Peptides against a protein of PDB entry 3NZW. Designs and how they scored, part 5

Target 1, 212 residues: chain A of PDB entry 3NZW
Amino acid sequence: TTTLAFRFQGGIIVAVDSRATAGNWVASQTVKKVIEINPFLLGTMAGGAADCQFWETWLGSQCRLHELREKERISVAAASKILSNLVYQYKGAGLSMGTMICGYTRKEGPTIYYVDSDGTRLKGDIFCVGSGQTFAYGVLDSNYKWDLSVEDALYLGKRSILAAAHRDAYSGGSVNLYHVTEDGWIYHGNHDVGELFWKVKEEEGSFNNVIG
Target 2, 222 residues: chain B of PDB entry 3NZW
Amino acid sequence: QFNPYGDNGGTILGIAGEDFAVLAGDTRNITDYSINSRYEPKVFDCGDNIVMSANGFAADGDALVKRFKNSVKWYHFDHNDKKLSINSAARNIQHLLYGKRFFPYYVHTIIAGLDEDGKGAVYSFDPVGSYEREQCRAGGAAASLIMPFLDNQVNFKNQYEPGTNGKVKKPLKYLSVEEVIKLVRDSFTSATERHIQVGDGLEILIVTKDGVRKEFYELKRD

## One batch from the design tools (peptide; made by RFdiffusion4, then SolubleMPNN)

Design b1_p8_3_s1 (from b1_p8_3, 3 letters changed)
Fold by OpenDDE base, seed 4:
Structure b1_p8_3_s1 (fold): chain B 212 residues (1-212), chain C 222 residues (1-222), chain A 8 residues (1-8)
Amino acid sequence: as target 1 above (212 residues)
Amino acid sequence: as target 2 above (222 residues)
Amino acid sequence: MLKIKEPA
């Protein structure tokens, strides 16, 4: 798995691959690793597929209950804290989760929290999470700047996942891409790695270690 | 040391069409190298136009299917005989599986039916309840032999339009019920040749708007 | 067979 999120002048970019594995077996190439909690809040999934899918879906329910009770959207801080508190209660039980909670509220602005099953909760501007995270960081860190245009930021997110898909055997399938603004998240499509690789190679003149 | 799990072998396969879905399984049940039964069905009609199979350890599979059938019954009691949708069934099965997260059912679960728009739907589960809607899925002993074939023949992976130098992919399209049945039969006959835990018989459940029908085909009895 | 999304 490779997931990433970063803040920039235009909001938040979220990009993830779609491969799931069981050992050396490719279990799926089409896994949804982003949960759309509400129109302004996203969760990413890395680790055990069932653990992430089950508890982030549960988190979605808790966020909806908050809205009903308080007549206000839940903050990114509060949503991430609910998940963090939950996994901390299960500490030592064997849950495997690496997640980013990404969203926008008027109170907080664009916000990213990292939460994992070890009990870590971090607020930050840039995170890559998964077995391919170091490959993604290599591309992302080399090209990131706060003043990226929306177009360039979207491309950078997509391109970073592509790099990880290329080098990490446990990442691949497709890139799912999101842009989060004050008006909510926008889905920017599913990009098959097989097609995307050759397109990027041709347009950039990159990946020269591969002969087509 | 006591091992609570067994392995009864077998293989299952689901494929979704445009307005139908298919869930198929062989009828062989084994333990180690001994055939327990040459006809032990493992694909079930669970009501509300939902078919289900949980393949692996048969005791766990049977328990899970029974629990789901009971869940359907109680759903009707609690919601004025409302039909359980396939997506709701999938969510319910996730909870059944994840409820045993720390002592899992040793099974690969597949369900098939029609979604609320009348389109074919197949959902696949891991042992602890991760699930995904897919166009096709193989599970069980010979899943590794069949799944790549389905990638190629259902989702047209690695197929390109002739004369395009691999630049234009073969377009996706729905398969007819007849085409799907052919693929299922070819999958199981091929798997039977290469895997000792697959054989004897093939039972196919076809779900349409008119209900569930069953077809049976002989497989090699080696 | 557990499906894994490979944590950090």
Scores: peptide ipSAE 0.249, ipTM 0.827, DockQ to the pose 0.028
Fold by OpenDDE base, seed 1:
Structure b1_p8_3_s1 (fold): chain B 212 residues (1-212), chain C 222 residues (1-222), chain A 8 residues (1-8)
Amino acid sequence: as target 1 above (212 residues)
Amino acid sequence: as target 2 above (222 residues)
Amino acid sequence: MLKIKEPA
């Protein structure tokens, strides 16, 4: 798995791959690793597929209950805290989760929290999470700047996941891409790695380790 | 250490069509190298046009199916005989599986039916309740033999239009029920040849808007 | 076998 999120002048970019594995077995190439909690809030999934899917769906329910009770959208801080509190209660039980809670509220602005099953909760501007995270960081860190255009930021997110898909055997399938703004998240499509790779290679002159 | 799990072998396969879905399974039940039964059905009609199989450790599979059937029953009691949708069934099964997250059902679960738009639907589950809607899925002993075949024949993976120098993929299209049945039969006959835990009989449940139809075919009995 | 969206 490779997931990433980063803040920039235009909001938040979220990009994830879609491969699931069981050991050396490719279990799926089409996994949804982003949960759309509400129109302004996303969760990403890395680690145990069931753990992430179950508890982030549960988180979605908790966020909805908050909205119903408080007549206001839940903050990113509060949403991430709910999840972190939950996984902390299960600490030592063997949950495997690496998540990013990404969203926009008027109070917080664009916000990213990292939450994992070890009990870590971090607010930050840039996170890559998964077995391919270091590959993604290599591309992302090399090209990141706050002043990226939306177009460049979207491409950078997509490109970083592509790099990870190329090098990490546990990442691949496709790139799902999101842009989060004050108006909510916007889905920017599913990009098959097989097609995307060759396109990027041709346009950039990159991936020269691969002969076409 | 005590091992609470057995392995009863077998293989299951689901394929969704445009307005139908199939869920198939062999009827062999084994322990180690001993055939317990040559006809032990493992694909079940659960009502509300939902078919289900949980393949692996048969005791766990049977328990899970029973629990789901009971869940369907109570759903009707609690919601004025409302039909359980396939997506809701999938969510329910996730909770059944994840409820035993720390002592899992040792099974690969597949359900098949029609979605609320009347389109074929197949959902597959890991032992602890991760689930995904897919066009096809193989589970069980010979899943590793069959799944790549399904990738190629259902989703047309690695197939390209002739004369395009590999630049144009074969377009995705729905398969007819007849085509799906052929693929299922070929899958299981092939699996039977190469896997000792697969054989004896093939039972296919076909779900359409008109209900569930069952077909049976003999497999090799060695 | 459990499906994994490899490590967090």
Scores: peptide ipSAE 0.231, ipTM 0.819, DockQ to the pose 0.028; fails the geometry check
Fold by OpenDDE base, seed 2:
Structure b1_p8_3_s1 (fold): chain B 212 residues (1-212), chain C 222 residues (1-222), chain A 8 residues (1-8)
Amino acid sequence: as target 1 above (212 residues)
Amino acid sequence: as target 2 above (222 residues)
Amino acid sequence: MLKIKEPA
């Protein structure tokens, strides 16, 4: 798995691969590693598929309950705290989760929290999470600027996941791409890694380790 | 060391069509190298046009199916005989599976039916309740033999249009029920040849808007 | 076999 999120002048970019594995077996190439909690809030999934899917879905329910009770959308801080508190209660039980809670509220602006099954909760501007995270960081850190255009930011997110998909055997399938703004998240499509790879290679003259 | 799990072998697969879905399974039940039964059905009609199979450890599979059937029953009691949708069924099964997260049902679960738009739907589960809607899925002993075949023949993976120099993929299209049945039969006959835990019989449940139909085919008994 | 999204 490779997931990433970063803040920039235009909001938040979220990009994830779609491969699930069971050992050496590719279990799926089409896994949804982003949960759309509400129109303004996303969760990413790395680790145990069931753990992430179950508890982030649960989180969605908690966020909805908050909205019903408080007549206001839950903050990104509060949403991430709910999840963090939950996994902390299960500490030692064997949950495997590496998540990012990404969203926008008027109070917070664009916000990213990292939450994992160890109970770590971090606020930050850039996170890559998963077995391919180091590959993604290599590309992302090399090209990241706060002042990126939306177009360039989207491409950078997509390109970083592609790099990870190329080098990490446990990442691949496709890139799911999101842009989060004050108006909510926008889905920017599913990009098959096979097609994307050749396109990027041709356009950039990159990936020269592969002879086309 | 005591192992609470058994392995009763077998294989299942689901394929979704445009307005139908198929869930198939062999009827062999084994323990180690012994055949317990040559006809032990493992694909079940659970009502509300939902078919289900939980393949692996049969005791766990039977327990899970029984619990789900009971869930369907109570759903009707609690919601004025409302039909359980396939997506809701999938969510319910997730909770059944994840409820035993720390002592899982040792099964691969597949359900098939029609979504609320009348389109074929197949959902697959891991032992602890992660699930995904897919066009096709194989589970069980010979899943590794069948799934690549389904990738190629249902989703047309690695197929390109002739004369395009590999630049144009074969377009996706829905398969007819007859075509799907052919693929299912080919899958199981081939799996039977290469896997000792698969054979004896093939039972196919076909879900359409008109209900659930069953077909049976003999497999090799060796 | 559990599906994994490969935790680091």
Scores: peptide ipSAE 0.245, ipTM 0.835, DockQ to the pose 0.028
Fold by OpenDDE base, seed 3:
Structure b1_p8_3_s1 (fold): chain B 212 residues (1-212), chain C 222 residues (1-222), chain A 8 residues (1-8)
Amino acid sequence: as target 1 above (212 residues)
Amino acid sequence: as target 2 above (222 residues)
Amino acid sequence: MLKIKEPA
């Protein structure tokens, strides 16, 4: 798995691959590693598929309950804390989760929290999470700047996941791409790695380690 | 030491069509190298036009199916005989599976039916309840033999239009029920040839708007 | 066999 999220002048970019594995077996190439919690809040999934899917879906329910009770959208801080508190209760039980809670509230602005099953909760501007995270960081860190255009930011997110898909055997399938703004998240499509790779290679003149 | 799990072998396969879905399974039940039964059905009509199979450890599979059937019953009691949708069934099964997260059902679960738009639907589960809607899925002993075949023949993976220098993929299209049945039969006959835990009989449940029908085919009894 | 989104 490779997931990433970063803040920039235009909001938040979220990009994830879609491969699930069981050992050396490719279980799926079409896994949805982003949960759309509400129109303004996303969760990413890395680690155990069931753990992430179950508890982030549960988180969605908790976020909805918050909205019903408080008549206000839940903050990114509070949403991430709910998840963090939950996984902390299961600490040592063997949950495997690496998640980013990404969203926008008027109070917080664009916000990203990293939450994992070790009990870590971090607020930050840039996170890559999963077995391919270091590959993604290599591209992302080299090209990131706050003043990226939306177009360039979307491309950078997509390109970073592509790099990880190329080098990490446990990442691949497709890139699912999101842009989060004050108006909510926008889905920017599913990009098959098999097609995307050749397109990027041709357009950039990159991936010269591969002969076409 | 006592091992609470067994492996009863077998293989299951789901394929979704445009307005139908199929869930198929062999009828062989084994322990180690011994055939316990040549006809032990493992694909079940659970009501509400939902068919289900949980393949792996048969005791766990049976328990899970029974629990789900009971869930369907209670859903009717609690919601004025409302039909359980396939997506809701999938969510329910996730909870059944994840409820035993720390002592899992040792099964690969597949359900098939029609979604709320009348389109064929197949959902597959891991032992602890991660699930995905897919066009096709193989599970069980010979899943590794069948799944690549389904990738190629259902989703047309690695197929390109002739004369395009590999630049144009074969377009996705729905398969007819006849085509799907052919693929299922070819899958299981092939798997039977190469896997000792697959054979004896093939039972196919076909879900349409008109209900569930069953087809049975003999497999190699070696 | 558990599905995972990263290696253990």
Scores: peptide ipSAE 0.226, ipTM 0.833, DockQ to the pose 0.027; fails the geometry check

Design b1_p8_3_s2 (from b1_p8_3, 3 letters changed)
Fold by OpenDDE base, seed 4:
Structure b1_p8_3_s2 (fold): chain B 212 residues (1-212), chain C 222 residues (1-222), chain A 8 residues (1-8)
Amino acid sequence: as target 1 above (212 residues)
Amino acid sequence: as target 2 above (222 residues)
Amino acid sequence: MLKIIEPK
């Protein structure tokens, strides 16, 4: 798995791969590793697929209950804290989760929290999470700047996941891409790695370790 | 050390068509190298046009299917005989599976039916309730033999339009029920040849708007 | 049989 999120002048970019594995077996190439909690809030998934899918869906329910009770959208801080508190209660039970809670509220602006099953909760501007995270960081860190255009930021997110998909055997399938703004998240499509790789290679003149 | 799990072998396969879905399974039940039964069905009509199989440890599979059937029953009681949609069924099954997260059902679960738009739907589950909707899925002993075949023949993976130098993929299209049945039969006959836990019989449940139809084919009895 | 979506 490779997931990433970063803040920039235009909001938040979220990009994830779609591969799931069971040992050396590719279990799926089409896993949805982004949970759309509400129109303004996303959760990313890394670790145990069931743990992430179950509890982030549960988180969605908790966020909805908050909205119903408080007549206000939940903050990114509060949403991430709910999840963090939950996994902390299960500490030692064997949950495996590495998640980013990404969203926009008027109060907070664009916000990213990293939450994992070890009990870590971090607010930050840039996170890559998963077995391919270091590959993604290599591309992301080398090209990141706050003043990226939306187009360039989207491409950078997509390109970083592609790099990870190329080098990490446990990442691949496709890139799912999101842009989060004040108006909510926008889905920017599913990009099959098989097609995307060759396109990027041709356009950039990159990936010269592969002949084709 | 005591192992609470068994492995009863077998293989299951789901494929979604445009307006139908199929869920197939062999009828062999084994323990180790001994055939317990040559005809033990493992694909079930659960009502509301939903078919289900939980393949692996048969005791766990039967328990899970029984619980789901009961869930369907109670859904009707609680919601004025409302039909359980396939997506809601999938969510329910996730909760059944994840409810035993720390002592899982040792099964690979697949359900098939029609979505609310009348399109074929297949959902697959891991032992603890991770699930996704897919066009096709193989599960069980010979899943590793069949799934790559389905990737190629259902989703046309690694197939390209002739004369395009591999630049244009073969377009995705729905398969007819006849084509799907052919693929299922070829999958299981092939799997039977290479896997000792697969064989004896093939039962195919076909879900359409008109209900569930069942077909049976003999497999090698080796 | 568990689906894993983490880096191993």
Scores: peptide ipSAE 0.347, ipTM 0.839, DockQ to the pose 0.029; fails the geometry check
Fold by OpenDDE base, seed 1:
Structure b1_p8_3_s2 (fold): chain B 212 residues (1-212), chain C 222 residues (1-222), chain A 8 residues (1-8)
Amino acid sequence: as target 1 above (212 residues)
Amino acid sequence: as target 2 above (222 residues)
Amino acid sequence: MLKIIEPK
């Protein structure tokens, strides 16, 4: 798995791969590793598929309950705290989760929290999470600027996941891409790695380790 | 050390069509190298046009299916005989599976039916309740033999239009029920040849708007 | 086998 999120002048970019594995077996190439909690809030998934899917869906329900009770959307801080508190209660039980809660509220602006099953909760501007995270960081860190255009930021997110998919055997399938703004998240499509790779290689003159 | 799990072998396969879905399973039940039964059905009609199979440890599979059937029953009681949708069924099954997250059902679960738009739907689950809707899925002993075949024949993976120098993929299209049945039969006959835990009989449940139909085919009884 | 979207 490779997931990433970063803040920039235009909001938040979220990009994830779609491969699931069971040991050396490719279990799926089409996993949805982003949960759309509400129109302004996203959760990413890495680790145990069931753990992430179950508890982030549960988180979505908690966020909805908050909205109903308080007549206001939940803050990113509060949403991430709910999840963090939950996984902390299960600490030692064997949950495996690495998630980013990404969203926009008027109070907070664009916000990213990293939450994992070890009990870590971090607010930050840039996170890559998963077995391919180091590969993604290599590309992302090398090209990241706060002042990126939306177009460049989207491409950078996509490109970083592609790099990870190329090098990490546990990442691949496709890239799902999101842009989060004050108006909510926008889905920017599913990009098959098989096609995307060749396109990027041709356009950039990159991936010269592959002869094609 | 006590092992609470057994392995009863077998294989299951789901394929979704445009307006139908198929869930198939062999009828062999085995422990180690001993055939317990040559005809033990493992694909079930659960009502509301939902078919289900939980393949692996048969005791766990039967328990899970029974619980789901009971869930359907109570859903009707609690919601004025409302039909349980396939997506809701999938969510329910996730909760059944994840409810035993720390002592899982040792099964690979597949359900098949029609979605609310009348389109074929197949959902697959891991032992602890992660699930996805897919066009096809193989589960069980010979899943590793069949799934790549399905990738190629249902989703047309690694197939390209002739004369395009591999630049144009074969377009995705729905398969007819007849084509799906052929693929299922070929899958199981092939799997039977190469896997000792698969054989004896093939039961196919076909879900359409008109209900569930069953077909049976003999497999090698080796 | 459990589906894994690991590692972290």
Scores: peptide ipSAE 0.336, ipTM 0.833, DockQ to the pose 0.028
Fold by OpenDDE base, seed 2:
Structure b1_p8_3_s2 (fold): chain B 212 residues (1-212), chain C 222 residues (1-222), chain A 8 residues (1-8)
Amino acid sequence: as target 1 above (212 residues)
Amino acid sequence: as target 2 above (222 residues)
Amino acid sequence: MLKIIEPK
């Protein structure tokens, strides 16, 4: 798995791969590693597929209950805290989760929290999470600027996941790409890694370790 | 050391069509190297046009299916005989599976039916309730033999239009029920040849808007 | 059997 999220002048970019594995077996190439909690809030998934899927779906329900009770959208801080508190209660039970809660509220602006099953909760501007995270960081950190255009930011997110898919055997399938703004998240499509790789290689003259 | 799990072998396969879905399974039940039964059905009509199979440890599979059937029953009681949708069924099964997260059902679960738009739907589950809707899925002993075949023949993976220098993929299209049945039969006959835990019989449940139909085919018995 | 999306 490789997931990433970063803040920039235009909001938040979220990009994830779609491969799931069971040992050496590719279990799926089409896993949805982003949960759309509400129109302004996303959760990413890395670790145990069931743990992430179950509890982030549960989180979505808790966020909706908050909205019903408080008559306003839940903050990103509060949403991430709910999940963090939950996994902390299960500490030692064997949950495996590496998540990012990404969203926008008027109070907070664009916000990213990292939450994992160890009980860590971190607010930050840039996170890569998963077995391919270091490959993604290599590309992302090399090209990241706060002042990126939306187009360049989207490409950078997509390109970083592609790099991870290329080097990490446990990442691949496709890139799912999101842009989060004050108006909510926008889905920017599913990009098959096989097609994307050759396109990027041709356009950039990159990936020269592979002969076309 | 005590092992609470058994392995009863077998293989299951789901494929979604445009306006139908199929869920198939062999009828062999084994323990170690012994055949317990040559005809033990493992694909079930659960009502509301939903078919289900939970393949692996048969005791766990049977328990899970019984619980789901009971869930369907109570859903009708609680919601004025409302039909349980396939997506809601999938969510319910996730909760059944994840409810035993720390002592899992040792099964690969697949359900098939029609979505609320009348389109064929197949959902697959890992032992602890991770699930996704897919066009096709193989599960059980010979899943590793069948799944790549389905990738190629249902989703047309690694197929390109002739004369395009590999630049144009074979277009995706729905398969007819007849084509799907052919693929299912070829999958199981091939799996039977190469896997000792698969064989004896093939039962196919076909879900359409008109209900569930069953077909049976003999497989090799060696 | 368990689907993993590999935390590092």
Scores: peptide ipSAE 0.352, ipTM 0.846, DockQ to the pose 0.028
Fold by OpenDDE base, seed 3:
Structure b1_p8_3_s2 (fold): chain B 212 residues (1-212), chain C 222 residues (1-222), chain A 8 residues (1-8)
Amino acid sequence: as target 1 above (212 residues)
Amino acid sequence: as target 2 above (222 residues)
Amino acid sequence: MLKIIEPK
């Protein structure tokens, strides 16, 4: 798995691969590793697929209850804290989760929290999470700027996941790409790695370790 | 050391068509190298045009299917006989599976039916309730033998249009029920040849808007 | 046979 999220002048980019494995077996190439919690809030999945899918769906229910009770959209801080508190209650039970909660509220602006099953909760500008995270960081850190255009930011997110898919055996399938603004998240498509790789290689002149 | 789980072998396969879905399973039940039964059905009509199979440890599979059938019954009681949609069924099964997160059902679960638009739907589950809607899925003992075949023949993986130098993929299209049945039969006959835990009989449940139809075919009995 | 989306 490789997931990433980063803040920039235009909001948040979220990009993830779609491969799931069971040992050496490729269980799926089409896993949805972004859970759309609500129109303004995204969760990412790394670790146990069931743990992430179940509890982030549960989180969505809690966020909806918050809105009903408080007549206000839940903050990213509060949403991430709910999840963090939940997984912390299960600490030691064997949950496996590495998640990012990403959203944009008027109060907070664009906001990303990292939450994992160890009980860690971190706010930050840039996170890559998964077995391919270091590969993604290599590309992302080298090209990241706050002042990226939306177009360039989307490409950078996509390109970083592609790098991880190339080098990490446990990442691949496709890139799912999101842009989050104050108006909500926008899905920017599913990009098959097999096709994307050759396109990027040709256009950039990159991936010269691979003979075409 | 006591092991609470068994492995009863077998293989299951789901394929979604445009306006139908198929869920198939062999009828062999084994323990170790011994055949317990040559005809023990493992694919079930659960009502509301939903078919289900939970393959692996048969005791767990049967328990899960029974719980789901009961869930369907209670859904009708609680919601004025409303038909349970396939997506809602999938969510319900997730909760059944994840409810035993720390002592899982040792099964690979597949359900098949029609979505709310009348399109064929197949959902597959891991033992603890991660689920995904897919066009096809193999589960059980010979899943590793069948799944790559389905990738190639249902989703046309690694197939390209002739004369395009591998630049144009074969376009995705729905398969007819006849084509799907052929693929299912070829899958199971092939798996039976190479896996001792697969054989004896093949039961196929076909879901259409008109209901569930069953077909049976003999497999090798060795 | 759990589906794993590997964290590193």
Scores: peptide ipSAE 0.351, ipTM 0.845, DockQ to the pose 0.028

